Peptides against a protein of PDB entry 6JX3. Designs and how they scored, part 43

Target 1, 85 residues: chain A of PDB entry 6JX3
Amino acid sequence: AEFRLRPEISVAQTDYGMVLLDGRSGEYWQLNDTAALIVQRLLDGHSPADVAQFLTSEYEVERTDAERDIAALVTSLKENGMALP

## One batch from the design tools (peptide; made by RFdiffusion4, then SolubleMPNN)

Design b2_p19_4_s1 (from b2_p19_4 with K6R A18P F19V)
Fold by OpenDDE base, seed 2:
Structure b2_p19_4_s1 (fold): chain B 85 residues (1-85), chain A 19 residues (1-19)
Amino acid sequence: as target 1 above (85 residues)
Amino acid sequence: KKPYVRPSITRLSGTPPPV
């Protein structure tokens, strides 16, 4: 399934990284560099598998760890109301 | 390859940054 942000979520770039703002509730979240990278690639249409391959090629991380971390991030974004189920 | 840092999200408080 395609990764998408909820329609009420806005993306902002700050000096401290990507921020996601819920325009309805006012809640907002800061993403660290790795999370921002993953979200950007997913929003660009890359699959989680694509992102895992990218991470293992660029960073000192094993494939299984990359896949786990991507899945956990996606789950967090959905559970915290930023991404569509 | 670069050092890897696990992805994380942090809920912020106060005035949201401009969008």
Scores: peptide ipSAE 0.697, ipTM 0.904, DockQ to the pose 0.961
Fold by OpenDDE base, seed 1:
Structure b2_p19_4_s1 (fold): chain B 85 residues (1-85), chain A 19 residues (1-19)
Amino acid sequence: as target 1 above (85 residues)
Amino acid sequence: KKPYVRPSITRLSGTPPPV
């Protein structure tokens, strides 16, 4: 399924990294560099499998760990109201 | 290859940055 942010979520780039802001509640979250990279690629239309392949090609991480980390991040973004289910 | 850091999200408090 397509990864999408909820319509009320805005993306901002700050000196401290990518930030997601809920324009209705005012709640906001900072993403570290890895999380931002994953989210950006998913929003660009890459599949989780594509992202895992990218991570293992660029970083010192095993495929299984990359897949787990991507899945966990997606779950967190959905559960915390940033991404659509 | 670059060192890998696990992805993380952090809830912030206070005034949000401009968007």
Scores: peptide ipSAE 0.697, ipTM 0.904, DockQ to the pose 0.960
Fold by OpenDDE base, seed 3:
Structure b2_p19_4_s1 (fold): chain B 85 residues (1-85), chain A 19 residues (1-19)
Amino acid sequence: as target 1 above (85 residues)
Amino acid sequence: KKPYVRPSITRLSGTPPPV
């Protein structure tokens, strides 16, 4: 399945990092650096498996932990109304 | 390799950042 943001969500870069704005509710969500990196790669068309490989190559993280963290982030983005199911 | 920090999202309150 393709990772996509909901149409009402806007992406912004701020001094605090990447933020997602819900244009309907007005809510703002801040992503830490790792979350922003994952989202950027997913939006660029990389699969979760691609992102996991990237993380294990660049960071001190095991493959299983990277896969878990990516899946958990995607779930959070969907549950909080930022990403399409 | 770089130190790893788990991904996180935080709902912001108060004054919103510029968009």
Scores: peptide ipSAE 0.698, ipTM 0.905, DockQ to the pose 0.881
Fold by OpenDDE base, seed 5:
Structure b2_p19_4_s1 (fold): chain B 85 residues (1-85), chain A 19 residues (1-19)
Amino acid sequence: as target 1 above (85 residues)
Amino acid sequence: KKPYVRPSITRLSGTPPPV
């Protein structure tokens, strides 16, 4: 399914990286570089499989580990109210 | 290939940056 942020979530780029802000609750989260890269590619319409392929081609990571990390990140973003289920 | 760092998110406190 398509990865989407919840409508109340705003994205900002800061000196410390990508930040997601919930405009209703005021809660906000900072993403490290890898998380930001994954989110950006998902928002651009790439599938998790596409992103895993990208990660393994550019970084010292195995396919299974990349897939696990992408899935865990997506789950975390959904559970913490940033991404739509 | 570049070194790999696992993705992470961190909940922040205080005043959020401008968005």
Scores: peptide ipSAE 0.697, ipTM 0.904, DockQ to the pose 0.966

Design b2_p19_4_s2 (from b2_p19_4, 7 letters changed)
Fold by OpenDDE base, seed 4:
Structure b2_p19_4_s2 (fold): chain B 85 residues (1-85), chain A 19 residues (1-19)
Amino acid sequence: as target 1 above (85 residues)
Amino acid sequence: KRPYVRPRITRLTGEPPPV
């Protein structure tokens, strides 16, 4: 299924990095560079598998670790109300 | 290849960063 942010979530590029802001509650989360990269690619329509391939091609990470990290991030984004289930 | 840092999200408190 397509990765999507919840409609109340906005993305901001700040001096402190990529931030996801809940426009209703005012809660906001900062993403480190890797998390931001993953989210950006997912929002562009790449699958988690695509992103894992990209990470292993560009970074010193094994495929299994990349897949786990992506899955954990997606789960966290959903659990914390940023991404649609 | 570049060094890999695991993805991290951090819930922020206080004043929101400038947007």
Scores: peptide ipSAE 0.691, ipTM 0.904, DockQ to the pose 0.862
Fold by OpenDDE base, seed 5:
Structure b2_p19_4_s2 (fold): chain B 85 residues (1-85), chain A 19 residues (1-19)
Amino acid sequence: as target 1 above (85 residues)
Amino acid sequence: KRPYVRPRITRLTGEPPPV
């Protein structure tokens, strides 16, 4: 399924990196550079597999680790109310 | 290839950053 943010979530670029704001709860979440990169590519329509390929091509990371990290991030974003299930 | 840092999200508890 396509990765999408919940409609109440806003994205901002700050001095602290990418930030996601929940307009209902007021909670703010800061993403480090890797998390921001993954989210940006997913929002652009790339699959998790596409993102894993990108990470292994550009960074010193093994495919298995990239896949695990992407899956864990997506799960976290869903569980914390930022991404649609 | 560039050094890899695992993805991380952090809930901010202080004053919200400028949005």
Scores: peptide ipSAE 0.690, ipTM 0.904, DockQ to the pose 0.871
Fold by OpenDDE base, seed 2:
Structure b2_p19_4_s2 (fold): chain B 85 residues (1-85), chain A 19 residues (1-19)
Amino acid sequence: as target 1 above (85 residues)
Amino acid sequence: KRPYVRPRITRLTGEPPPV
């Protein structure tokens, strides 16, 4: 239930935004600002529902779209080996 | 409210950014 990064993943803040590095594979992924914001809030312990509420409060996005985008991001992070299942 | 940009992740190829 808790969103967590895999232990081999390092987080870096760069001029290009948040970057996730897999220390084992050497693979790098960059996150745009929205993705970074979502990840940061999830890592801070906020639920996907909390994040969706935050997004709809601050940005021009509907709840359903926010929820879909969060879910898709989480899935991508898990499938690409950055987040624990 | 500010404009919304959908979240994106991008696999980096070539030289990685500084860590």
Scores: peptide ipSAE 0.689, ipTM 0.903, DockQ to the pose 0.858
Fold by OpenDDE base, seed 1:
Structure b2_p19_4_s2 (fold): chain B 85 residues (1-85), chain A 19 residues (1-19)
Amino acid sequence: as target 1 above (85 residues)
Amino acid sequence: KRPYVRPRITRLTGEPPPV
């Protein structure tokens, strides 16, 4: 299944970086630069494997670690009500 | 290659940032 945000979630760019807003609850979530980069690529239709390849090519990270971090982020976004299951 | 920082999300409390 393709990564997708819940319909009530809006994306904003702030002085703090990327922020996800729940338009119903008013809850805000701030993403650091790496999380924002991953989310942007997933929303653009790249697979987790694509994102892992991108991370290992640009950053000092091993493939296995990149894959784990991507999976953990996706899980967190789903569990905290930002991404669709 | 650039230094790697693992992804983080933070639930903001108090005054939210401007949108």
Scores: peptide ipSAE 0.690, ipTM 0.903, DockQ to the pose 0.826

Design b2_p19_4_s3 (from b2_p19_4, 5 letters changed)
Fold by OpenDDE base, seed 2:
Structure b2_p19_4_s3 (fold): chain B 85 residues (1-85), chain A 19 residues (1-19)
Amino acid sequence: as target 1 above (85 residues)
Amino acid sequence: KKPYVRPSITRLTGEPPPV
């Protein structure tokens, strides 16, 4: 399934990293660099597997850890109302 | 390879940045 943000979510780039703002509720979340990188690649159409491969090629992380971290982030973004289910 | 930091999100308080 395609990863997409909910339509009410806006993306802001700040000096401190990516911020996601819910224009309806006013809730907003800051992503660290890794989370921002993952989200950007997913929004560009890369699969979680693609992103995991990217992470393992660039960073000191094992494939299984990368996959788990990506899945956990996606779940968090969905559960907190930022990403579409 | 670069050091790996696990992804994290943090709920912010106060005024949001410009969007």
Scores: peptide ipSAE 0.691, ipTM 0.902, DockQ to the pose 0.972
Fold by OpenDDE base, seed 4:
Structure b2_p19_4_s3 (fold): chain B 85 residues (1-85), chain A 19 residues (1-19)
Amino acid sequence: as target 1 above (85 residues)
Amino acid sequence: KKPYVRPSITRLTGEPPPV
C-alpha cells in the first residue's frame, strides 16, 4: 500500500530538522535525519524495500535492521496520527 | 558508508519551531 500522510499533516523544514505539523490539533512532531530521509523517500513513492536498499547502500546498517527500523517508523507514524493506515 | 542512526520521532510539547 502507498505511504501517505494524513491530510491535516503538513511537512516543514526547520533549523531543528524535519517537522510534521498537525493542522487540526496544532501538535508538532520532529523527525531525526534518518526518519526524515525514510519519510521523504516513501512519500516519493519508494517502497519500504527500496528504502531499505538505499539505507544499506549509504549507511552502516544491515538489511534486516533497516527493514525493521522502517517498519517501526511507519507504525509509529500511523499510531501517532500522522500517516494513513 | 556513513554511520547509521536509527529513525526517531519526537513530539514537541514546548514552543513550536518556526515553520
Scores: peptide ipSAE 0.690, ipTM 0.902, DockQ to the pose 0.825
Fold by OpenDDE base, seed 1:
Structure b2_p19_4_s3 (fold): chain B 85 residues (1-85), chain A 19 residues (1-19)
Amino acid sequence: as target 1 above (85 residues)
Amino acid sequence: KKPYVRPSITRLTGEPPPV
């Protein structure tokens, strides 16, 4: 239920956005601003539903689209070895 | 409300951007 990064993943803030680094493999992933916002809120303990509400209140996006985008991002982060299942 | 851009992640294959 809780969104967490894998222990080998480090977060860095760069001039070009948030970057996740796998300290074991050396692999880097860059997040765009929306992805970074979602990840930050999830790591702060907000639920996907909370994040969807936040997105629809701040951005021109429909609730269903926000929910889908959050779910897809979480899946990508898990499948690419950044987030714990 | 602000324009919405879908979330994206990109694997960096070259030198990472400076921190």
Scores: peptide ipSAE 0.690, ipTM 0.902, DockQ to the pose 0.729
Fold by OpenDDE base, seed 5:
Structure b2_p19_4_s3 (fold): chain B 85 residues (1-85), chain A 19 residues (1-19)
Amino acid sequence: as target 1 above (85 residues)
Amino acid sequence: KKPYVRPSITRLTGEPPPV
């Protein structure tokens, strides 16, 4: 239920935005502003539903699109080894 | 409301950013 990064993943802020580092493989992943915002809120304990509500309140996005985008991002983070399944 | 940009992640190749 709770969103969590894998233990080997470190978070850093750069001039180009949020970066996730895999300490085992050495891979770096850059998140755009929206992805970083979503990840930060999830890590703070907000649910995907909370994040969707936040996005629709602040941005020009429909609820269904926000929900889809959050789900797709979470899936990508899991599939690419950054978030725990 | 602010313009919305879909979330994206990019695997960085080559020289890593200063972290």
Scores: peptide ipSAE 0.690, ipTM 0.903, DockQ to the pose 0.837

Design b2_p19_4_s4 (from b2_p19_4, 7 letters changed)
Fold by OpenDDE base, seed 4:
Structure b2_p19_4_s4 (fold): chain B 85 residues (1-85), chain A 19 residues (1-19)
Amino acid sequence: as target 1 above (85 residues)
Amino acid sequence: KRPYVRPRITRLEGEPPPV
């Protein structure tokens, strides 16, 4: 399924990384560099498998760990109201 | 290959940065 942010979520780039702002509640979340990278690639239409391949090719991480981390991040973004289910 | 840092999200308090 396509990864998409909820319509009320805005993306900002700050000196401390990517921030997602909920325009309705005022809540906002900071993403570290890895989380931002994953989100950016997913929003560009890459699959979780694509992202895992990218991570393992560029970073010192095993495929299984990359897949787990991507899945956990996606779940968190959905559960915390930033991404559509 | 470069060092890997696990992805993290953190809910922040206070005034959000401009978007």
Scores: peptide ipSAE 0.696, ipTM 0.904, DockQ to the pose 0.957
Fold by OpenDDE base, seed 1:
Structure b2_p19_4_s4 (fold): chain B 85 residues (1-85), chain A 19 residues (1-19)
Amino acid sequence: as target 1 above (85 residues)
Amino acid sequence: KRPYVRPRITRLEGEPPPV
């Protein structure tokens, strides 16, 4: 259940925020600050539950909303070819 | 606590930024 990026994905910090680039297709995606924060924490080894706890402690968000948003982001990253299933 | 903004990803067009 470890969150990992696909091997062809590169991470860049740009003037427009965090960007994920697919080195094979050339597609790239911009992450807003919240998405970038979630991805960074997941890549650092925090579980979705850890991230939800972090979000509720730092931001005005309820636990259930944080959990939903994390799950939806992870699903999107997988479906759009950025994260391994 | 800080204001919360839902996470978003957006596919970009054009030349990729430097990596």
Scores: peptide ipSAE 0.697, ipTM 0.904, DockQ to the pose 0.954
Fold by OpenDDE base, seed 3:
Structure b2_p19_4_s4 (fold): chain B 85 residues (1-85), chain A 19 residues (1-19)
Amino acid sequence: as target 1 above (85 residues)
Amino acid sequence: KRPYVRPRITRLEGEPPPV
C-alpha cells in the first residue's frame, strides 16, 4: 500500500527542517534530515525497499540497518497519527 | 558515501510554525 499522510496533517519547512503539523490536535513533530528524506521519497511513491536502496547507495549504512530504520520511522509516523495505517 | 545519521522525529511544544 502507498504511504500517505493523514488528511489533517500539514507539512512545513522551518529553520530546523521539515515539520508535520496535526491541524486537529495542534501537535507537531520535527523530522531530522534523514527522516525528511525518507518521508519525501515515500510520498513520491517510492517503496521502503526503494528507499533502502537509495540510502545504501548514498550513505555509509548497511541494507539491514536502512530497512530497520525506515520501518521504525514508518511505524512511528503511523502510531503518532501522522501517516495512514 | 556520506556519513549516515539515523532518522528521528521529535514532538515539539509551543506555537506551531505557519503552514
Scores: peptide ipSAE 0.696, ipTM 0.905, DockQ to the pose 0.946
Fold by OpenDDE base, seed 5:
Structure b2_p19_4_s4 (fold): chain B 85 residues (1-85), chain A 19 residues (1-19)
Amino acid sequence: as target 1 above (85 residues)
Amino acid sequence: KRPYVRPRITRLEGEPPPV
């Protein structure tokens, strides 16, 4: 299944970057620029592999590191109740 | 290519910003 946010999650842009708000619990999380970029690409329908290719093309990062970081972020977003499993 | 910063999420406290 494609990456999706839970229905209770709202996205906002703030002075500090992208923020994800849980409308039920009131918890919210700030994403740094890299995390926001990854989430935006995933929400646009790109696969983790697509995102890894994008990162290695645009940034000074090795493929293995990009893949690890994307996977860890996705896991964190799911575990913290922002993304659907 | 641009410098790479690893992705991070940070739980915020206080009143949430408008969405």
Scores: peptide ipSAE 0.696, ipTM 0.905, DockQ to the pose 0.962

Design b2_p19_5_s1 (from b2_p19_5, 12 letters changed)
Fold by OpenDDE base, seed 5:
Structure b2_p19_5_s1 (fold): chain B 85 residues (1-85), chain A 19 residues (1-19)
Amino acid sequence: as target 1 above (85 residues)
Amino acid sequence: DPVMFLPQSKHIVVPEYAR
């Protein structure tokens, strides 16, 4: 399943990091750096498995933890109306 | 940065990792 943002969502880079803006509701979500990194790689076409492998290769994180963090992030983005199901 | 002053701001956080 391809990760995609909803069409009403805009990506902005701010002084405080990556932001996802909902042009319809007016809500905006600020991502921390790890979340932004994951989202960027997913949007570039990498699978969650690819991203988990990347994280474990670049950071001091266990595979299981990386997978859980990615899954939780994707779920949050879908539930908060930023990513398509 | 004006975006940071929106009252409808929320946060999405993933634990940060050491390099």
Scores: peptide ipSAE 0.470, ipTM 0.787, DockQ to the pose 0.579
Fold by OpenDDE base, seed 4:
Structure b2_p19_5_s1 (fold): chain B 85 residues (1-85), chain A 19 residues (1-19)
Amino acid sequence: as target 1 above (85 residues)
Amino acid sequence: DPVMFLPQSKHIVVPEYAR
C-alpha cells in the first residue's frame, strides 16, 4: 500500500531536523535523522522492503532490525495522525 | 525555523545506526 501523509500535515526542514506539522492542531513532530530518511524514501515511492535494503547497504544494521524499525515508524506515524492508514 | 517559535515538539525516533 502507498505511504501518504494526511492532507493537514506539512513537512519542514529545520536546524533540528525534519519536522511534521499538523496544520489543524499546530502540533509539531520532530523526526530524528533515521526516521527522516525513512519517511523521505517512503514518500518518494520506495516500499518498506526497498528502504530496508537501503538501510542495510548504508549503515551497520541487520535487515531484520531495519524492517522492524521501519514498521514501528510507520505505525507511529499512523497512530499519531501524520500518515493515512 | 518554525521550531524556535512554537511550543516544544514531540519526537518520533528510530534508532540511529552506525556507518
Scores: peptide ipSAE 0.473, ipTM 0.786, DockQ to the pose 0.598
Fold by OpenDDE base, seed 2:
Structure b2_p19_5_s1 (fold): chain B 85 residues (1-85), chain A 19 residues (1-19)
Amino acid sequence: as target 1 above (85 residues)
Amino acid sequence: DPVMFLPQSKHIVVPEYAR
Protein backbone atom coordinates (compact mmCIF):
# COMPACT_ATOMS: atom_id res chain seq x y z
CA ALA B 1 0.00 0.00 0.00
CA GLU B 2 1.08 3.56 -0.70
CA PHE B 3 2.63 5.47 2.18
CA ARG B 4 0.77 8.73 2.70
CA LEU B 5 0.58 11.38 5.36
CA ARG B 6 -2.77 12.23 6.85
CA PRO B 7 -4.31 15.27 5.19
CA GLU B 8 -3.94 17.43 8.29
CA ILE B 9 -0.20 16.77 8.43
CA SER B 10 2.21 19.15 6.78
CA VAL B 11 5.95 19.01 6.38
CA ALA B 12 8.27 21.77 7.49
CA GLN B 13 11.92 21.88 6.58
CA THR B 14 13.93 23.59 9.28
CA ASP B 15 17.55 24.28 10.03
CA TYR B 16 17.38 21.36 12.44
CA GLY B 17 15.69 18.96 10.06
CA MET B 18 12.26 17.78 9.04
CA VAL B 19 9.21 18.44 11.19
CA LEU B 20 5.73 17.02 10.78
CA LEU B 21 2.97 19.38 11.87
CA ASP B 22 -0.61 18.51 12.71
CA GLY B 23 -2.64 21.48 11.54
CA ARG B 24 -5.60 20.54 13.69
CA SER B 25 -3.98 19.83 17.03
CA GLY B 26 -0.85 21.90 16.67
CA GLU B 27 1.26 18.88 17.58
CA TYR B 28 4.82 18.74 16.24
CA TRP B 29 7.04 15.75 15.56
CA GLN B 30 10.69 16.33 14.82
CA LEU B 31 12.46 13.70 12.76
CA ASN B 32 16.13 12.98 12.89
CA ASP B 33 17.95 12.91 9.58
CA THR B 34 17.64 9.18 8.99
CA ALA B 35 13.92 9.23 9.70
CA ALA B 36 13.48 12.21 7.39
CA LEU B 37 15.36 10.45 4.61
CA ILE B 38 13.15 7.39 4.90
CA VAL B 39 9.94 9.43 4.98
CA GLN B 40 10.97 11.48 1.97
CA ARG B 41 11.68 8.37 -0.09
CA LEU B 42 8.44 6.71 0.96
CA LEU B 43 6.49 9.84 0.03
CA ASP B 44 8.25 9.81 -3.34
CA GLY B 45 6.69 6.41 -3.98
CA HIS B 46 9.49 4.07 -3.05
CA SER B 47 8.49 0.90 -1.25
CA PRO B 48 9.97 -0.04 2.10
CA ALA B 49 12.00 -2.63 0.22
CA ASP B 50 13.30 0.08 -2.10
CA VAL B 51 14.25 2.21 0.86
CA ALA B 52 16.01 -0.67 2.57
CA GLN B 53 18.05 -1.27 -0.55
CA PHE B 54 18.91 2.40 -0.68
CA LEU B 55 20.02 2.47 2.94
CA THR B 56 22.24 -0.58 2.57
CA SER B 57 23.84 0.94 -0.50
CA GLU B 58 24.56 4.28 1.16
CA TYR B 59 25.34 3.29 4.73
CA GLU B 60 26.98 0.54 6.72
CA VAL B 61 23.75 -1.13 7.73
CA GLU B 62 22.54 -4.67 7.22
CA ARG B 63 19.42 -5.24 5.16
CA THR B 64 17.56 -6.78 8.06
CA ASP B 65 18.39 -3.86 10.32
CA ALA B 66 17.33 -1.35 7.69
CA GLU B 67 14.03 -3.16 7.20
CA ARG B 68 13.40 -3.22 10.93
CA ASP B 69 14.15 0.47 11.28
CA ILE B 70 11.85 1.35 8.39
CA ALA B 71 9.04 -0.79 9.75
CA ALA B 72 9.38 0.71 13.21
CA LEU B 73 9.30 4.21 11.79
CA VAL B 74 6.24 3.54 9.65
CA THR B 75 4.47 2.02 12.62
CA SER B 76 5.29 5.04 14.76
CA LEU B 77 4.07 7.45 12.12
CA LYS B 78 0.78 5.61 11.74
CA GLU B 79 0.19 5.11 15.45
CA ASN B 80 1.00 8.72 16.26
CA GLY B 81 -1.48 10.04 13.70
CA MET B 82 0.92 11.28 11.06
CA ALA B 83 0.53 8.63 8.35
CA LEU B 84 -2.58 6.98 7.00
CA PRO B 85 -3.03 3.33 7.98
CA ASP A 1 12.95 28.53 14.22
CA PRO A 2 9.90 26.66 15.47
CA VAL A 3 11.85 23.49 16.24
CA MET A 4 13.51 25.40 19.04
CA PHE A 5 10.25 25.05 20.93
CA LEU A 6 9.59 21.37 20.32
CA PRO A 7 9.42 19.28 23.45
CA GLN A 8 11.97 16.51 23.67
CA SER A 9 9.18 13.95 23.79
CA LYS A 10 8.14 14.90 20.24
CA HIS A 11 11.13 13.41 18.48
CA ILE A 12 10.99 10.52 16.05
CA VAL A 13 14.36 8.86 15.78
CA VAL A 14 15.78 6.19 13.55
CA PRO A 15 19.25 4.99 14.49
CA GLU A 16 22.00 6.77 12.63
CA TYR A 17 24.20 4.76 10.32
CA ALA A 18 27.84 5.05 9.49
CA ARG A 19 28.84 5.78 5.92
Scores: peptide ipSAE 0.456, ipTM 0.775, DockQ to the pose 0.546
Fold by OpenDDE base, seed 1:
Structure b2_p19_5_s1 (fold): chain B 85 residues (1-85), chain A 19 residues (1-19)
Amino acid sequence: as target 1 above (85 residues)
Amino acid sequence: DPVMFLPQSKHIVVPEYAR
């Protein structure tokens, strides 16, 4: 399944990092750098598996942990109304 | 300016990893 943001969500780069903005509600979500990296790669069309591989290649993280972190992030983004189900 | 609203934003955090 393709990862996509909801149409009302836009991405902004700020002094504090990547932010997702809901144009309808006015709500903002600040992503930490790791979250931002994952989101960016997913939006670029990389699969969660691709992202996990990337994380394990760039950071001291086990594949299982990377996969879990990605899954948790995606779930959070969907549940918080940022990503399409 | 979104920067002005960041302190009030929700935070989406993934654990950061060592390089």
Scores: peptide ipSAE 0.475, ipTM 0.789, DockQ to the pose 0.624

Design b2_p19_5_s2 (from b2_p19_5, 12 letters changed)
Fold by OpenDDE base, seed 3:
Structure b2_p19_5_s2 (fold): chain B 85 residues (1-85), chain A 19 residues (1-19)
Amino acid sequence: as target 1 above (85 residues)
Amino acid sequence: DPVMFQPQSKHLIVPEYAR
């Protein structure tokens, strides 16, 4: 399934990096650079597998580690109400 | 009891990778 943010979630850029804002609660989540990169690629339509391939090609990271990091982030995004299940 | 402060932001962190 396509990775999508929930309708109430907006993307913002701040002095400290990418932020996901919940328009209903006012809560927001600040992403570090690696998390932001992953989210951006997912929102562009790349699969987690695509993103893992990208990370291993651009950075010194093993495929298994990249996949685990992506999966953990996606899980957090869904569990915290930012991404659709 | 004292009023507790709750941060309005949370963080999503993925380990930084070297180039």
Scores: peptide ipSAE 0.440, ipTM 0.742, DockQ to the pose 0.306
Fold by OpenDDE base, seed 4:
Structure b2_p19_5_s2 (fold): chain B 85 residues (1-85), chain A 19 residues (1-19)
Amino acid sequence: as target 1 above (85 residues)
Amino acid sequence: DPVMFQPQSKHLIVPEYAR
């Protein structure tokens, strides 16, 4: 299963970071830099495992923590109507 | 079809890591 945004969701870059906008409701989510980085890599076709490896290689984070953070983010994206299940 | 645009901001946060 690949990570994909719902068709009504748009990505915007702002001075404050990445935003995911629901074009139907106007609801939008401001992502912090780490969340944006994860989403960008997932959208580029990297697996969660790939992203975890990337994070541990670039930052001071344990693999298990990175994996948990990614999983939590993906869950939030799906539950909040931004990503397809 | 969208009926109206009701802007509402929320935040999606992942813990930030040191380099």
Scores: peptide ipSAE 0.433, ipTM 0.745, DockQ to the pose 0.401
Fold by OpenDDE base, seed 1:
Structure b2_p19_5_s2 (fold): chain B 85 residues (1-85), chain A 19 residues (1-19)
Amino acid sequence: as target 1 above (85 residues)
Amino acid sequence: DPVMFQPQSKHLIVPEYAR
């Protein structure tokens, strides 16, 4: 399924990096740069496989590691109420 | 009694990669 944020979640760019903010609760999560990059690409419509390919092309990371990192992030986003299941 | 802390911020961390 297509990756989407929950309607109440907004993206903010801060001095400390990308933040996902729940406009209802005020809860927010600060993303490190790699997480932000992954989320941005997913929101742009790239598949996890696309993102993994991108990461391996831009960084010194193995494909399997990239895939695992992406999957772990997506899981966290869903479990923490930021992304739709 | 335990000393409990609340983190001031929440973080989503993906390992940083070398370029």
Scores: peptide ipSAE 0.436, ipTM 0.736, DockQ to the pose 0.294
Fold by OpenDDE base, seed 5:
Parts: structure tokens; C-alpha cells; sequence
Structure b2_p19_5_s2 (fold): chain B 85 residues (1-85), chain A 19 residues (1-19)
């Protein structure tokens, strides 16, 4: 299924990196560069498998590690109320 | 137990990779 942010979530680029802000609660999360890259590609319509392939092609990372990192991030985004189930 | 330091911001961290 398509990765989507919840409608109340705003994306902001700050001096210190990408931030996801919940406009209702005021809760926000700052993403490090790798997390931001993954989220951006997912929002662009790439599947987790696409992103894993991209990461292994562009960085020194094993496929299994990339897959695990992506899955963990997606889970966190959903559990923290930023991404739709 | 040691008292945990509370940062002002929350962070989502994915391990960074070498190019």
C-alpha cells in the first residue's frame, strides 16, 4: 500500500534537518539525514523495496540492513501518529 | 538509576551509511 502521512502532519525543513510536525498536538520529530531520505522517497511513491535497492546502490549498506532500517522507520512513523496505517 | 536527560526535540534516527 502507498505510504502516506496523516493529514495533520506537516513537513518542515529546518536548519538542523527535516521535521514532521503534528499540527493538532504540537508534537514533532526531527529526522536524521538517512531517515529523511527514506521518507522523501516513500512520499514520492517508491516502495520500501525500491528504497532498499536505492540505498544499497548509493551507500555502503547491506540489503538486509537497509530493509530492516526502512521497516523500523515506517513502523515508528505509524506508531508515533505521523503515517497512516 | 541515572536520571535521563530530556531533549527539547524528539528524533527519528536511522543509521547513517557511508557513501
Amino acid sequence: as target 1 above (85 residues)
Amino acid sequence: DPVMFQPQSKHLIVPEYAR
Scores: peptide ipSAE 0.439, ipTM 0.742, DockQ to the pose 0.305

Design b2_p19_5_s3 (from b2_p19_5, 8 letters changed)
Fold by OpenDDE base, seed 2:
Structure b2_p19_5_s3 (fold): chain B 85 residues (1-85), chain A 19 residues (1-19)
Amino acid sequence: as target 1 above (85 residues)
Amino acid sequence: DPVMYEKQDKHLVVPRYAR
């Protein structure tokens, strides 16, 4: 399934990093650099598997660890109301 | 009186990888 943000969520690039902002509530989450990179690639249409492959090619990380980290992030994004189920 | 808001401290973190 396609990764998508909820309609009320906007992306802001700040000097402190990427922020996901809920335009209705004003709640926001700040992403660290790795999380931001993952979200950006997912929003560009890459699958979690694609992103994992990318991470292993660019960083010293094992495929299994990359997959775990991506899955955990996606779950958090959905559960915290930023991404669509 | 002005309304003061507490700074939000919500972060999403993926472990930092070495290059």
Scores: peptide ipSAE 0.392, ipTM 0.696, DockQ to the pose 0.389
Fold by OpenDDE base, seed 3:
Structure b2_p19_5_s3 (fold): chain B 85 residues (1-85), chain A 19 residues (1-19)
Amino acid sequence: as target 1 above (85 residues)
Amino acid sequence: DPVMYEKQDKHLVVPRYAR
């Protein structure tokens, strides 16, 4: 299934990095650089598997670790009301 | 004592990888 943000969520770039904003509540979440990279690639249409492959090619990270980190991030995004199930 | 409001800091963090 396609990774997609909830309708009320928007992306903003700040001096401190990428932020996801909830237009209804005013709540926002700041992403670190790696999280931002993952979210950006997912929003561009890459699958989690694609992103894992990308991370292992660019960074000193094992495939299994990359997959786990991506899955954990996606879960957090869904549970915290930023991404659609 | 006066009430102090706690600053909420919400972050999504993936472990930083070395290049």
Scores: peptide ipSAE 0.392, ipTM 0.694, DockQ to the pose 0.300
Fold by OpenDDE base, seed 5:
Structure b2_p19_5_s3 (fold): chain B 85 residues (1-85), chain A 19 residues (1-19)
Amino acid sequence: as target 1 above (85 residues)
Amino acid sequence: DPVMYEKQDKHLVVPRYAR
């Protein structure tokens, strides 16, 4: 299934980086650059596997490490109410 | 680079990779 944000979540670009904002509660989470890159590619329609391939091609990271980082981020996004399950 | 921004404690972090 495609990665999607919950309808109440919006994306904002700040001088300090990407933020995911809950428009109902006002809660927001700031992403570091690597997290933002992953989220942006997922929202563009790339699969986690696509993103892992991209990361290994562009950065000094092993495939298994990239996969674990992506999975952990996606899990956090779902558990913290930002992404649809 | 900006020096001030509203404080918040919620961050999502993936380890930064070298190029």
Scores: peptide ipSAE 0.391, ipTM 0.700, DockQ to the pose 0.451
Fold by OpenDDE base, seed 4:
Structure b2_p19_5_s3 (fold): chain B 85 residues (1-85), chain A 19 residues (1-19)
Amino acid sequence: as target 1 above (85 residues)
Amino acid sequence: DPVMYEKQDKHLVVPRYAR
């Protein structure tokens, strides 16, 4: 399934990093650099598998660990109302 | 679960990898 943000969620780049803002509640979440990179690539249409491959090529991380980190982040984004199920 | 939520400032944190 394609990763997609909920319609009320907007993306902002700040001096402190990427932020996802809920336009209805005003709640926002700031992403650290790794989280932002993952979200950006997912939004660009890369699959989680693509992102995992990218992370292992750019960083010192094992494929399995990258896959778990991506899955956990996606779950968090869905649970916090930022991404569609 | 490697993703961390920081409450005081709502942060989504994935472990920072070394280059």
Scores: peptide ipSAE 0.377, ipTM 0.699, DockQ to the pose 0.298

